Peptides against a protein of PDB entry 3J47. Designs and how they scored, part 6

Target 1, 121 residues: chain A of PDB entry 3J47
Amino acid sequence: IRLTNQLKSLKGLQSKLKDVVEYLDKVINKELPINHTILGKLQDVFNLLPNLGTPDDDEIDVENHDRINISNNLQKALTVKTNDELMVIYISNLVRSIIAFDDLIENKIQNKKIQEQRVKD

## One batch from the design tools (peptide; made by RFdiffusion4, then SolubleMPNN)

Design b1_p8_8_s3 (from b1_p8_8, 4 letters changed)
Fold by OpenDDE base, seed 4:
Structure b1_p8_8_s3 (fold): chain B 121 residues (1-121), chain A 8 residues (1-8)
Amino acid sequence: as target 1 above (121 residues)
Amino acid sequence: DLVKQLQL
């Protein structure tokens, strides 16, 4: 139930993000007029995003290679952050599985002791 | 030690 709800929420976020991209493409192609209220809200979303696009202050160079590099650096930073978040979730699930295994071991030991007592009576 | 208690 929880995992299905998280996957549904993530799919819903992905759909909304796709709708925003499609809107921006239509605005770039001059198919839709620029809505400054939508752009302002989009700027607020980008300002609320943790700064996913400061590589350290050491590569200022030149005006036409940067949009692909910014997209790749943002994707790389998002991929690294996603990998770190997934690693924390994986470790948390591993620890939970180890605890559940320890509880199973203790249960098996207790059941064995109860059986040995019943054979002595 | 718990693993040894399971093998007994």
Scores: peptide ipSAE 0.029, ipTM 0.727, DockQ to the pose 0.008
Fold by OpenDDE base, seed 5:
Structure b1_p8_8_s3 (fold): chain B 121 residues (1-121), chain A 8 residues (1-8)
Amino acid sequence: as target 1 above (121 residues)
Amino acid sequence: DLVKQLQL
Protein backbone atom coordinates (compact mmCIF):
# COMPACT_ATOMS: atom_id res chain seq x y z
CA ILE B 1 0.00 0.00 0.00
CA ARG B 2 2.68 2.69 0.91
CA LEU B 3 4.96 1.78 -2.07
CA THR B 4 1.98 1.81 -4.51
CA ASN B 5 0.98 5.29 -3.23
CA GLN B 6 4.59 6.57 -3.63
CA LEU B 7 4.70 5.21 -7.22
CA LYS B 8 1.30 6.85 -7.94
CA SER B 9 2.55 10.18 -6.48
CA LEU B 10 5.81 9.95 -8.50
CA LYS B 11 3.83 9.24 -11.73
CA GLY B 12 1.60 12.23 -10.90
CA LEU B 13 4.71 14.41 -10.40
CA GLN B 14 6.18 13.15 -13.71
CA SER B 15 2.92 14.07 -15.52
CA LYS B 16 2.96 17.59 -13.98
CA LEU B 17 6.64 18.05 -14.93
CA LYS B 18 5.78 17.02 -18.53
CA ASP B 19 2.94 19.61 -18.57
CA VAL B 20 5.41 22.28 -17.31
CA VAL B 21 7.95 21.36 -20.04
CA GLU B 22 5.21 21.49 -22.72
CA TYR B 23 4.12 24.91 -21.37
CA LEU B 24 7.74 26.21 -21.43
CA ASP B 25 8.25 24.91 -25.00
CA LYS B 26 5.07 26.77 -26.10
CA VAL B 27 6.34 29.96 -24.38
CA ILE B 28 9.83 29.61 -25.99
CA ASN B 29 8.17 29.07 -29.42
CA LYS B 30 6.03 32.24 -28.78
CA GLU B 31 2.82 30.15 -29.10
CA LEU B 32 1.79 31.42 -25.61
CA PRO B 33 2.42 34.80 -23.92
CA ILE B 34 4.87 34.83 -21.00
CA ASN B 35 3.00 34.59 -17.69
CA HIS B 36 5.19 36.21 -15.01
CA THR B 37 3.19 34.50 -12.21
CA ILE B 38 3.92 31.03 -13.67
CA LEU B 39 7.60 31.93 -14.20
CA GLY B 40 7.80 33.20 -10.58
CA LYS B 41 6.32 29.89 -9.31
CA LEU B 42 8.72 27.93 -11.53
CA GLN B 43 11.61 29.99 -10.11
CA ASP B 44 10.39 29.17 -6.55
CA VAL B 45 10.45 25.45 -7.54
CA PHE B 46 14.06 25.76 -8.82
CA ASN B 47 15.09 27.54 -5.58
CA LEU B 48 13.56 24.62 -3.58
CA LEU B 49 15.35 21.94 -5.67
CA PRO B 50 18.34 20.32 -3.92
CA ASN B 51 21.57 21.69 -5.42
CA LEU B 52 21.56 19.82 -8.78
CA GLY B 53 25.33 20.44 -9.05
CA THR B 54 26.35 18.34 -6.05
CA PRO B 55 25.75 14.82 -7.29
CA ASP B 56 27.45 12.68 -4.65
CA ASP B 57 30.99 12.02 -6.04
CA ASP B 58 30.02 8.39 -6.96
CA GLU B 59 28.10 8.93 -10.34
CA ILE B 60 29.86 11.73 -12.34
CA ASP B 61 30.07 10.35 -15.86
CA VAL B 62 31.97 12.96 -18.00
CA GLU B 63 28.79 13.52 -20.14
CA ASN B 64 26.82 14.51 -17.00
CA HIS B 65 29.48 17.07 -15.91
CA ASP B 66 28.47 19.59 -18.64
CA ARG B 67 24.74 19.09 -17.84
CA ILE B 68 25.47 19.54 -14.11
CA ASN B 69 27.44 22.77 -14.79
CA ILE B 70 24.56 24.10 -16.97
CA SER B 71 22.04 23.16 -14.21
CA ASN B 72 24.18 24.90 -11.54
CA ASN B 73 24.57 28.03 -13.66
CA LEU B 74 20.78 28.07 -14.27
CA GLN B 75 19.99 27.53 -10.55
CA LYS B 76 22.50 30.24 -9.55
CA ALA B 77 21.09 32.64 -12.19
CA LEU B 78 17.52 31.95 -10.93
CA THR B 79 18.61 32.47 -7.28
CA VAL B 80 20.36 35.79 -8.16
CA LYS B 81 17.31 36.92 -10.17
CA THR B 82 15.01 35.98 -7.22
CA ASN B 83 17.25 37.95 -4.84
CA ASP B 84 17.16 41.02 -7.14
CA GLU B 85 13.35 40.75 -7.55
CA LEU B 86 12.86 40.40 -3.75
CA MET B 87 15.20 43.40 -3.21
CA VAL B 88 13.13 45.51 -5.68
CA ILE B 89 9.89 44.44 -3.90
CA TYR B 90 11.47 45.25 -0.50
CA ILE B 91 12.70 48.70 -1.67
CA SER B 92 9.27 49.39 -3.26
CA ASN B 93 7.49 48.51 0.02
CA LEU B 94 10.02 50.60 2.01
CA VAL B 95 9.46 53.62 -0.32
CA ARG B 96 5.65 53.20 -0.01
CA SER B 97 6.00 53.08 3.80
CA ILE B 98 8.18 56.26 3.77
CA ILE B 99 5.64 58.09 1.52
CA ALA B 100 2.74 56.96 3.75
CA PHE B 101 4.71 58.17 6.81
CA ASP B 102 5.42 61.57 5.14
CA ASP B 103 1.69 61.90 4.24
CA LEU B 104 0.82 61.07 7.89
CA ILE B 105 3.25 63.78 9.12
CA GLU B 106 1.78 66.33 6.66
CA ASN B 107 -1.76 65.34 7.74
CA LYS B 108 -0.81 65.93 11.43
CA ILE B 109 0.71 69.36 10.55
CA GLN B 110 -2.45 70.36 8.61
CA ASN B 111 -4.71 69.19 11.47
CA LYS B 112 -2.62 71.22 13.98
CA LYS B 113 -2.85 74.37 11.76
CA ILE B 114 -6.66 73.93 11.44
CA GLN B 115 -6.98 73.61 15.27
CA GLU B 116 -4.81 76.74 15.85
CA GLN B 117 -6.99 78.72 13.37
CA ARG B 118 -10.22 77.59 15.14
CA VAL B 119 -8.82 78.83 18.52
CA LYS B 120 -7.96 82.31 17.07
CA ASP B 121 -11.45 82.85 15.56
CA ASP A 1 11.69 70.09 7.11
CA LEU A 2 8.32 68.48 8.11
CA VAL A 3 9.84 66.96 11.33
CA LYS A 4 10.99 70.47 12.43
CA GLN A 5 7.42 71.79 11.96
CA LEU A 6 5.97 69.03 14.23
CA GLN A 7 7.91 70.37 17.32
CA LEU A 8 8.26 66.73 18.61
Scores: peptide ipSAE 0.030, ipTM 0.722, DockQ to the pose 0.008
Fold by OpenDDE base, seed 3:
Structure b1_p8_8_s3 (fold): chain B 121 residues (1-121), chain A 8 residues (1-8)
Amino acid sequence: as target 1 above (121 residues)
Amino acid sequence: DLVKQLQL
């Protein structure tokens, strides 16, 4: 039961990967327009892949080794690019949070001064 | 400076 379910899940993943390849081939051949949302999701998939980038040096056929090295270099490049994009978003959100916190502090100071004036009148 | 004015 468990092994049969794993094989079924793997076949389902293989089918989805084939559909992605067929989509990319159609985009490369200019049969379909470039969809930036799909390319973004594809980048997310490559970034979620575990670093397949340590084949311990001893058991991959030379033809698979070149494809794996190219795939690993592409995956690493995509991961770096996404980390840089996420860093810019993070810094932007951090700066916005700092400004909003400063404005909140100033508003609380102003509200305190207004309350102190109302108690004095 | 603002934090000191709040006495936080």
Scores: peptide ipSAE 0.030, ipTM 0.727, DockQ to the pose 0.008
Fold by OpenDDE base, seed 1:
Structure b1_p8_8_s3 (fold): chain B 121 residues (1-121), chain A 8 residues (1-8)
Amino acid sequence: as target 1 above (121 residues)
Amino acid sequence: DLVKQLQL
């Protein structure tokens, strides 16, 4: 019973992965428009994959080595792109926060000077 | 300098 349920769950995962590959092939062939929401969820999945660049020393058949290398290159490319995008967003928000803080300081200094002038007149 | 100008 437990082994049969694990095999059924693994076959269900394999079917879903096949549907994702078929979707990506249709997008590559321009048969379907690029859906950025689906692509974002695929990026999340690839970022959550354990580092497939460590073959634990347990029996990966030589025929799967090219598919694993392609998957690792794709994972690395997606991780680099995600890191660059997050870095640009972070820097943009940091710069915006610095400018807004500088403007707030300058406004407080100007308001103080105006009050000090009004007390001298 | 800005902190000193604000008396913070």
Scores: peptide ipSAE 0.028, ipTM 0.711, DockQ to the pose 0.008

Design b1_p8_8_s4 (from b1_p8_8, 5 letters changed)
Fold by OpenDDE base, seed 1:
Order: sequence, then structure tokens, then C-alpha cells
Structure b1_p8_8_s4 (fold): chain B 121 residues (1-121), chain A 8 residues (1-8)
Amino acid sequence: as target 1 above (121 residues)
Amino acid sequence: DLVDQLKL
């Protein structure tokens, strides 16, 4: 019962992964437009995957080594892209906050100068 | 410095 349920769950995961591959192939072949929302969710999945590039040291079949290296390079490329996107968002929000703070300081300085002029007149 | 302007 436990093993049959695990096998059923694994077959269900394999089917969903096949549907994702078929979608990516259609996007690569320009049959479908790139959906950034699907690509973002796919990146989140790859960032949450435990390093699929350590085969546990117990079955390095030499034929799987090329597929593992391709998977690792893809995961690394997706992680780098996600980090770059998050860095751009962070910098943009930081710059916006600095500008808004500078405008607030300038407004405070101008208001103080206007009050000091009104007390001298 | 922005920090010195805040002390005003």
C-alpha cells in the first residue's frame, strides 16, 4: 500500500514534468509566446528543488553524468537570473526611498527657512 | 551629507 501510493504519486509528478517540458519545447520552437508568470513559477520550483546535481554517491552511471551537468547548469542559470531580478527590484526600491527621503529633507529645510524669515519680518 | 541636513 505505501509503495504503490509513492509510485502513483511519482507517476503523477512525471506526467506534470512532461507537460512542463512540452510547454517549454513549444516556447523554444516559437509556437507559443513566453509567459513570464509561468517562467517565474518554474524558477521558484527550481530554486526550491534540493540540488538535483548531487547524485547520492551510490549510483554514478557514466551515462547520467551529462544529464546531471546540464540540470546543474540550468539550475545555476535560473538562480543567477532570479538573484539579478531581485537585485534590480531591491536597488529600484532603495533609490525610490532615497529620493523620497531627500525630497522630505529639502521640504523640511525650505519650511524652516520660511518660518525664520517670517520671525525676522 | 543627508545625515547632517537631518540635524537641522
Scores: peptide ipSAE 0.032, ipTM 0.717, DockQ to the pose 0.009
Fold by OpenDDE base, seed 4:
Structure b1_p8_8_s4 (fold): chain B 121 residues (1-121), chain A 8 residues (1-8)
Amino acid sequence: as target 1 above (121 residues)
Amino acid sequence: DLVDQLKL
């Protein structure tokens, strides 16, 4: 029961991370307007992610550095036996940030609906 | 989905 609930929660987190990626791709493709409040909260999420290594200043490849470094640094933090405690802290911070993001989006949707009702009355 | 709610 406990392990199944943890796996379900982790799958839920993975789904929410996928929704964030899909949102960012739609914003990049100009299918959605830029929302600075959402982007600010995503920046807060990324700032709460482990600073997964200062790149040792010895791999200057200037054209793929940010996406490959976050993925390679996450892979490095998963592959380097980082104390299981640090991984749990990072997952906990990520979960907290995603919940706070979901709450912000829900509040924004509700506020939009309230404004649309006030324009119809 | 959260993304579809953001389109509204």
Scores: peptide ipSAE 0.023, ipTM 0.668, DockQ to the pose 0.027
Fold by OpenDDE base, seed 5:
Structure b1_p8_8_s4 (fold): chain B 121 residues (1-121), chain A 8 residues (1-8)
Amino acid sequence: as target 1 above (121 residues)
Amino acid sequence: DLVDQLKL
């Protein structure tokens, strides 16, 4: 019973990973717009993966050195991309906060003008 | 300037 449930859960994870790959292929092909929330969750998954480029100290076979360099370059590229996207999200939130502050200032100015008109009438 | 209007 427990082993059958683990196998069912692993098959369910494999299906979800396939759906994520199909989604990414559609985004790469410009068939779907980039969803920053999905991309951020995918980055959280990659950051939770054990470093695909640190061989456990027990399997330094010389034939894996090119695969290790590719995985380290991929992890570095993902980290740089994650940092750039977090900066875009931060700038977007900063811009929204500036616009909301500008709208608040304009609303305060308009409310003051309306009060000054009501005191002159 | 927006800053000068905020001095109200």
Scores: peptide ipSAE 0.033, ipTM 0.728, DockQ to the pose 0.009
Fold by OpenDDE base, seed 2:
Structure b1_p8_8_s4 (fold): chain B 121 residues (1-121), chain A 8 residues (1-8)
Amino acid sequence: as target 1 above (121 residues)
Amino acid sequence: DLVDQLKL
């Protein structure tokens, strides 16, 4: 239930982000008039985003092609780190499930031995 | 083997 609700909320956010991109494309193409109220709210959202484009303050060098690659590298690094963290959580849950299965097997074996003793007495 | 003990 909780995970399904988080996935539904994330899909809802993804749909809204797509609608915002489509709106911006229509504004850029001059198909729609610029709505300064929407643009102001979008600027507020970008100002609240963590800087997805600054690796540490040591290279101010020139040209609008590298900023897209740096943003993609940080996004990729965050995606890899998130995937590795999820893998550790998955392995931890798998190990817990194996231990719980082993304990169940041992309990079944002990219960069988107790029944075999009760039939001999 | 633990698997043989499960078959019992």
Scores: peptide ipSAE 0.030, ipTM 0.721, DockQ to the pose 0.008

## One batch from the design tools (peptide; made by RFdiffusion4, then SolubleMPNN)

Design b1_p9_1_s1 (from b1_p9_1, 5 letters changed)
Fold by OpenDDE base, seed 1:
Structure b1_p9_1_s1 (fold): chain B 121 residues (1-121), chain A 9 residues (1-9)
Amino acid sequence: as target 1 above (121 residues)
Amino acid sequence: ITNLLDLLL
C-alpha cells in the first residue's frame, strides 16, 4: 500500500512537471502572456530544490570546490536511494506476476479435472 | 498470499 501510493504520487508529479514544461514552452514561444504570479511560484519551487549538480554549474568560480563535492555526494545519494526504491517496486511486481501465474495454472488444472469428470458421468 | 502482499506494498 505505501509503495503503491509513492509510485502513484511520483506518476502524478511527473504529469504535473510535463504540464509545467508545456506551459513554459508556450510562454517562451509567445503563444501565452507572461503570468508573473505563476513564474514567481515556479521560482519558489526551484529555490527549494536541493542543488543536484547540473552539468551547467561550470559558471560558478573556482572558490567552491567543497560545495561541488557536497552537491555530487547528494546527487549520488539520491540516485542510489531512487535505484533501491525502483528495485523493490520491480521485484514486488515480478513476485505478484509469478503468484498470479501460479494461481492461473492451478485454476486451469482444476477446471480440466472438473471437465474430465463431467464427461465420465 | 496475494492479499498479504497487497497489504505489505
Scores: peptide ipSAE 0.106, ipTM 0.793, DockQ to the pose 0.057; fails the geometry check
Fold by OpenDDE base, seed 3:
Structure b1_p9_1_s1 (fold): chain B 121 residues (1-121), chain A 9 residues (1-9)
Amino acid sequence: as target 1 above (121 residues)
Amino acid sequence: ITNLLDLLL
């Protein structure tokens, strides 16, 4: 239940992100008028996103060196946290696959035993 | 085994 709900929520987020990309492509192609309320909300999302880029070597003003180190430490911490969360999801899916494989083997053994009984009667 | 699958689902 809990992991299925997390996977469903992640798939729902992925669908919504695709809808946002498709909307932005239509706005770039001038097929849709710019909605300033949607653009403001997207800007708020981008302002809340930690800088997940390596700073291009062209933005190294000497006053930003401490902010760059803090951003790199935050990016590294988020990458590690994301990898750990993905590892837990992977292990949980592996355990589910092993259980489903065990149940399949047991069902195959039971079906074979029922067929061997029907051939003896 | 099924009860452990139901806990993970």
Scores: peptide ipSAE 0.094, ipTM 0.782, DockQ to the pose 0.054; fails the geometry check
Fold by OpenDDE base, seed 2:
Structure b1_p9_1_s1 (fold): chain B 121 residues (1-121), chain A 9 residues (1-9)
Amino acid sequence: as target 1 above (121 residues)
Amino acid sequence: ITNLLDLLL
């Protein structure tokens, strides 16, 4: 139940991000008037986003070295966390497959015993 | 078995 809800929430976020991109494209093309209230809220979202970009090694101004190390450590921590969450999902699916296979074996053994009894009667 | 599946879902 938790994983299906997370996937549904992520798909909902992806749809909303697409609607935001389509709105920004229409504003750039002058098809819609600039809404300063929407742009202000988008700026607030961008200011709350962690810098997940590795700076391409060609734009390293020496004054940003501490911010670059913090961003790389945050990206690494998010990657490790995501990998651990995926590993738990894979283990859970493996355990479900083993249980379903055990139930299949037990059902096959029971069916064989019933057939061997019917041949003796 | 069913209760362990329900814990994983």
Scores: peptide ipSAE 0.103, ipTM 0.792, DockQ to the pose 0.054; fails the geometry check
Fold by OpenDDE base, seed 4:
Structure b1_p9_1_s1 (fold): chain B 121 residues (1-121), chain A 9 residues (1-9)
Amino acid sequence: as target 1 above (121 residues)
Amino acid sequence: ITNLLDLLL
């Protein structure tokens, strides 16, 4: 239940992020008026996000180099954490598949025994 | 088996 809810929540987040991108594209294309209240809330979300940008190697000022290393280390740490979380989800799904396969084998064995009994009676 | 399944669900 908890892993299924996490996957559902992640899919819901992905849908919302897509809706935000589509809204921003419509605003950039001048199809919709700029809503400053939505833009302000979006800026608040981006300000709460860790800096995950790989800085393009083209702006090497010495003050950027420490921020670059912190960003790259944080991105690497989040990538490792994401890989570990995905590995746990993968193992969990593998174990569920093995259990479901075991139950299928047991059900086939039981059904075969019931048929062999019905042929002897 | 059931307790392991409940931990995964």
Scores: peptide ipSAE 0.079, ipTM 0.775, DockQ to the pose 0.056; fails the geometry check

Design b1_p9_1_s2 (from b1_p9_1, 4 letters changed)
Fold by OpenDDE base, seed 3:
Structure b1_p9_1_s2 (fold): chain B 121 residues (1-121), chain A 9 residues (1-9)
Amino acid sequence: as target 1 above (121 residues)
Amino acid sequence: NLLLLDLLL
C-alpha cells in the first residue's frame, strides 16, 4: 500500500513538473504574461536545489572554492546514499525472486509425484 | 528502512 502511494505521489510530482515546463515554454514564447509570483516561487525552489552540477571550469572564481568543495561533497554523499538504497532494493528483489523460484521448484516436484502416482493406480 | 519493510511485505 505505501509503495503504491509513493509511486502515485512521484507520478503526481512528475505531472506538476511537466505543467511547470509547459508554463515556462508559453512564457518564453510570449503566449502568456510573466507572473512574478510564480517566478518568485520557482526561484525559491531553484535556490533550495543543491548544486548537483559539476561547476564548469569557467566559473572558478577563487572565492567559490569552499562552496565548490561543499557542493561536490553533497553530490558525492547523495550519489553514495542513492547507490546504497538501490543496492538494498536490488538485493531484496533478488532474495524475493530466489524464494519464489524455490516455491515453484517444490510445487513442480509435488505435481510430478502426484502425476506418477495417478499413472500407477 | 521503511521502504524495505514495504518491499518485504
Scores: peptide ipSAE 0.052, ipTM 0.771, DockQ to the pose 0.096
Fold by OpenDDE base, seed 4:
Structure b1_p9_1_s2 (fold): chain B 121 residues (1-121), chain A 9 residues (1-9)
Amino acid sequence: as target 1 above (121 residues)
Amino acid sequence: NLLLLDLLL
């Protein structure tokens, strides 16, 4: 139940992010007027986001190099953590699949024994 | 950790 709710929440977040992108594209294309209240809230969200971008190698000011290294280290740490989490999920799903196949084999063996008994009677 | 536990249960 919790995993389904997390997946639903993640899909809801993805939809909202798409709606934000579509709004920004319409504002860039001058199809919609700039709403400064929405833009301010988006700026607050971006200010709260950890810098996870690989800075393009074209913004090398010496003050950016420490922020670049912190960003790249954080991105790498999140990538490694995500890989480790996905590996544990993968192993867990393999173990569940093996158990489900074992139960299926045992059920087939039992069904075969019942059929062999019914042919002898 | 909690997500992995919810996937194991």
Scores: peptide ipSAE 0.055, ipTM 0.778, DockQ to the pose 0.173
Fold by OpenDDE base, seed 5:
Structure b1_p9_1_s2 (fold): chain B 121 residues (1-121), chain A 9 residues (1-9)
Amino acid sequence: as target 1 above (121 residues)
Amino acid sequence: NLLLLDLLL
């Protein structure tokens, strides 16, 4: 149930992000007037995004080479964290499968003992 | 963390 809700929420976020892109494209093409209230809310969303490569225009004087390295370091840290989380999920599923096989083996042994008792009586 | 607890239970 939780995974289907997360997938639904992610699809809903993807749809809203597409609607924002389509709105921005219409504003760039001068098909719609710039709404400063929408632009302010969009700026708040970008400021709440962990710095995924918006240079804060308020730190004048670090060469374009160091800004690319900081953005790559955050993306790399998020990728490593995601890989570690996926590895733990994989190991947890493997352990669950081993336990389920052990329970199946014990069930087969018990069923065999019950059948051997019924043939002796 | 909370997702791992829901996968272990």
Scores: peptide ipSAE 0.056, ipTM 0.782, DockQ to the pose 0.101
Fold by OpenDDE base, seed 1:
Structure b1_p9_1_s2 (fold): chain B 121 residues (1-121), chain A 9 residues (1-9)
Amino acid sequence: as target 1 above (121 residues)
Amino acid sequence: NLLLLDLLL
């Protein structure tokens, strides 16, 4: 149940992110006026996002090349974690399909035994 | 552990 809800929530988030990108593209193209309330809410979302683009404020002093590598490492770690979670979801769905197939085979065997008994009586 | 529990339910 939880995995299906996570997948549904992720699809809902992806749709909302697409709507935000489409809005930003229309604002960049000057097709829509800049809404400062929407920009403030987007800034709140970016501030609540795990810092995908700046190193944690806890290590002062490494050159601009290492900041790009640390940002890439966090983005890579999130991508790997997401891929591992997707692999577990895939395995979970396979195991559920195997169990449901086993139950179907067992039910078919039981039904055959019941028919063979009814032909002997 | 939680993902294995969600597989058994």
Scores: peptide ipSAE 0.061, ipTM 0.782, DockQ to the pose 0.080

Design b1_p9_1_s3 (from b1_p9_1, 6 letters changed)
Fold by OpenDDE base, seed 5:
Structure b1_p9_1_s3 (fold): chain B 121 residues (1-121), chain A 9 residues (1-9)
Amino acid sequence: as target 1 above (121 residues)
Amino acid sequence: ILNLLLLLL
């Protein structure tokens, strides 16, 4: 249920992003007038996006050195956090597999004891 | 992490 909801939410985000691109293309082509209210909301969305872009090699302005370091630190922090979450999933699946093998061994021992009893009676 | 552990139990 949770994975299907996340996939539905991601598909919904992808559709909305496509609708934004199609709107921007129509504005660039001069098919639609520039709406400053939509542009302001789009700017708010871009300002809320962590700058996860590598600076394109063409914006070496001396004022960006602190912004580049903040961006790289955020990307590194997100990568480390994601790796730690994946490691917990991996260990949890390993532990579940060990328990399932223990249950299988105990079931085989019980089945063997039941067969040995049926041969004595 | 804690909410993921609770989903695995």
Scores: peptide ipSAE 0.022, ipTM 0.612, DockQ to the pose 0.095
Fold by OpenDDE base, seed 3:
Structure b1_p9_1_s3 (fold): chain B 121 residues (1-121), chain A 9 residues (1-9)
Amino acid sequence: as target 1 above (121 residues)
Amino acid sequence: ILNLLLLLL
């Protein structure tokens, strides 16, 4: 139930992002008038996005050095957190696979013993 | 933790 709701929410977000791209394309093509209220809300969303870009070495204005260090520390912290989460998922799936393999070996041994008994009777 | 426990079930 919870995973299905997360997947439904993610598909809903993907659909809304597509609706935003299609709106921006129609505004660029001059098919729709520029709505300053929608543009302001999109700007607020972009301002809330962490700068996950590597600073291209070409945008080092000396006044942004503290913002670049904060963005690099945030990117590094997000990468470490994502790697740690993926590692725990990987280990959990590995442990589940080992248990399922042990159960399969035991089942195969039991089935072999039952066949060997049926050939002796 | 709770999301991890739900992945183990």
Scores: peptide ipSAE 0.024, ipTM 0.599, DockQ to the pose 0.092
Fold by OpenDDE base, seed 4:
Structure b1_p9_1_s3 (fold): chain B 121 residues (1-121), chain A 9 residues (1-9)
Amino acid sequence: as target 1 above (121 residues)
Amino acid sequence: ILNLLLLLL
């Protein structure tokens, strides 16, 4: 149940991000008036986002080097953490699959014994 | 770790 809810939440987030992109595209194309309240809320969201940008090798200003190193270290730390999290999920799914195969083998052995008894009677 | 444990439950 929880994994389905997380996947539903992630799909809901993806839909909302798409709606934001479509709104921004319509504003850029001058199809919609700029709503400063929406833009302010988007700016609040972007200010709360960790800078995860790969340094484009083209913005070597000396003041950006510390921000670039922090960004790269944060991206690397998030990638490592995500890989470790996925590894534990993978191991947990393997263990669950092994247990389910053991239960299937035992059920198959029991069913075979019941069939062998029914042929002797 | 806690969020991963909550994913397994």
Scores: peptide ipSAE 0.022, ipTM 0.606, DockQ to the pose 0.168
Fold by OpenDDE base, seed 2:
Structure b1_p9_1_s3 (fold): chain B 121 residues (1-121), chain A 9 residues (1-9)
Amino acid sequence: as target 1 above (121 residues)
Amino acid sequence: ILNLLLLLL
């Protein structure tokens, strides 16, 4: 249930981002008038986005060193968290596979015992 | 732990 809801939410976000791109393209092409209220709300959304960019090695601006360190720490934290979540999923799938294999072995042993009994009667 | 248990169910 939770994973399906996350996937549905991510697909919904992807659709909304596509609608925003299509709107911006129509505004750039002068097919639609500039709506300052929409642009202001988009600017508010972009201002709330954490900088997840790696500094391109060409922007050594000494005033941004704290923002670069915060960005790198956030990227590292997101990568570690994602790897830990993937490791938990991997272990869960491995444990489920071991249990299903054990049940298969026990079923095979029981079926063999039943066959050996039917040959003695 | 809770997320592991929820993936096992």
Scores: peptide ipSAE 0.024, ipTM 0.635, DockQ to the pose 0.085

Design b1_p9_1_s4 (from b1_p9_1, 5 letters changed)
Fold by OpenDDE base, seed 4:
Structure b1_p9_1_s4 (fold): chain B 121 residues (1-121), chain A 9 residues (1-9)
Amino acid sequence: as target 1 above (121 residues)
Amino acid sequence: ILLQLLLEL
């Protein structure tokens, strides 16, 4: 259930991102008028996003090097944070699997005791 | 028993 919901949410995000790209392409191609309210909201989203661009090593502007280093440091910090969060989720799922296995063993032991009692009566 | 080993790690 939880994994299916995460996949559904991710697919929903992917669809919305595709709709945004298709809208921007139509605006670039002059097929749609520029909606400044939509563009402002997209700018707000991009301003709230940490700069996750791997700098394509092809824009050597000396003013971009500090922004590039900040971007790479933020991306690295987010990657580390994501790895740590995934590690905690992994450990939690491992613990849950071990508990479920212990419960299965206990249920098997109890069922064996019940069968041994029924054979003695 | 397995739960106790996991809590001790």
Scores: peptide ipSAE 0.049, ipTM 0.751, DockQ to the pose 0.035
Fold by OpenDDE base, seed 3:
Structure b1_p9_1_s4 (fold): chain B 121 residues (1-121), chain A 9 residues (1-9)
Amino acid sequence: as target 1 above (121 residues)
Amino acid sequence: ILLQLLLEL
């Protein structure tokens, strides 16, 4: 239930991100008027996103060195967290696949026994 | 039993 709900929520987020990209493409192509309320909400989302970019080495003023170290530590922590979450999903799917394969083997053995009985009668 | 536990994950 928890993993299924997380996967459903992630698929929902992916669909919403696609809808946002399609909206932005239509706005860039001048097919839709700019909605300043939507743009303000997208800006709020981008301002809440941690800087996940490698700092391009071209904006290293000496005041940014502590911000770069904090950003690199945050990026590393988010990468580790994402890796651990993906590993749990992978292991859960692997275990589910092994069990479905075991059930398939057992069903094949049972079907073979039923066929061998029908040939003896 | 095992399938029910996996459905609860």
Scores: peptide ipSAE 0.039, ipTM 0.728, DockQ to the pose 0.054
Fold by OpenDDE base, seed 2:
Structure b1_p9_1_s4 (fold): chain B 121 residues (1-121), chain A 9 residues (1-9)
Amino acid sequence: as target 1 above (121 residues)
Amino acid sequence: ILLQLLLEL
């Protein structure tokens, strides 16, 4: 249930992001008039985004090309961190499933021994 | 038995 809801919300976000890109492309191509209300809401969203392109405050003076490399490095670091966190969660769930399976096997063995004793008495 | 096999992996 929770994972299906997260996938549904992520698909919904992806659809909305496509609709925003298509709107911006139509505005750039002058096919649609600029809606200042939509543009203001997009500016609010961009202001709430973490700055994926700030090096820590020690490099004032790198041309627009190095800001793209730093953004790519932070996006890569966030992707690696997220993958490592998902791997730990996966291993933890795998271990829980194996413990529950071991307990089920032991319970089945004990129940078999109890039945074999009751047939001998 | 399975828990011991997981600890060896």
Scores: peptide ipSAE 0.049, ipTM 0.755, DockQ to the pose 0.035
Fold by OpenDDE base, seed 1:
Structure b1_p9_1_s4 (fold): chain B 121 residues (1-121), chain A 9 residues (1-9)
Amino acid sequence: as target 1 above (121 residues)
Amino acid sequence: ILLQLLLEL
């Protein structure tokens, strides 16, 4: 259920991002009028997104060097945090799998004892 | 217990 819900949420986000791209393409092609309220909300989303891009080496104007370093440090910090969160989830799932395996072993031992009793009667 | 683990996935 939890993994299925995460996948459903990610697919929902992907669909919404596709709807945004299709809207922007229609605005670029002049098929739709520019809605400044939608564009403002998209700008707010982009301003709240940590800059997760390395600028491709072709647009480094020398005035952005400090912003690029701050961005790269933030990206690294978020990558480390995400890795640590994934490690905690992995360890938690491993521990759950070990417990479930121990329960399976105990169930098998109990079933064997019940069969050995039935053969003695 | 295995049934509960399957219900949590």
Scores: peptide ipSAE 0.041, ipTM 0.733, DockQ to the pose 0.059; fails the geometry check

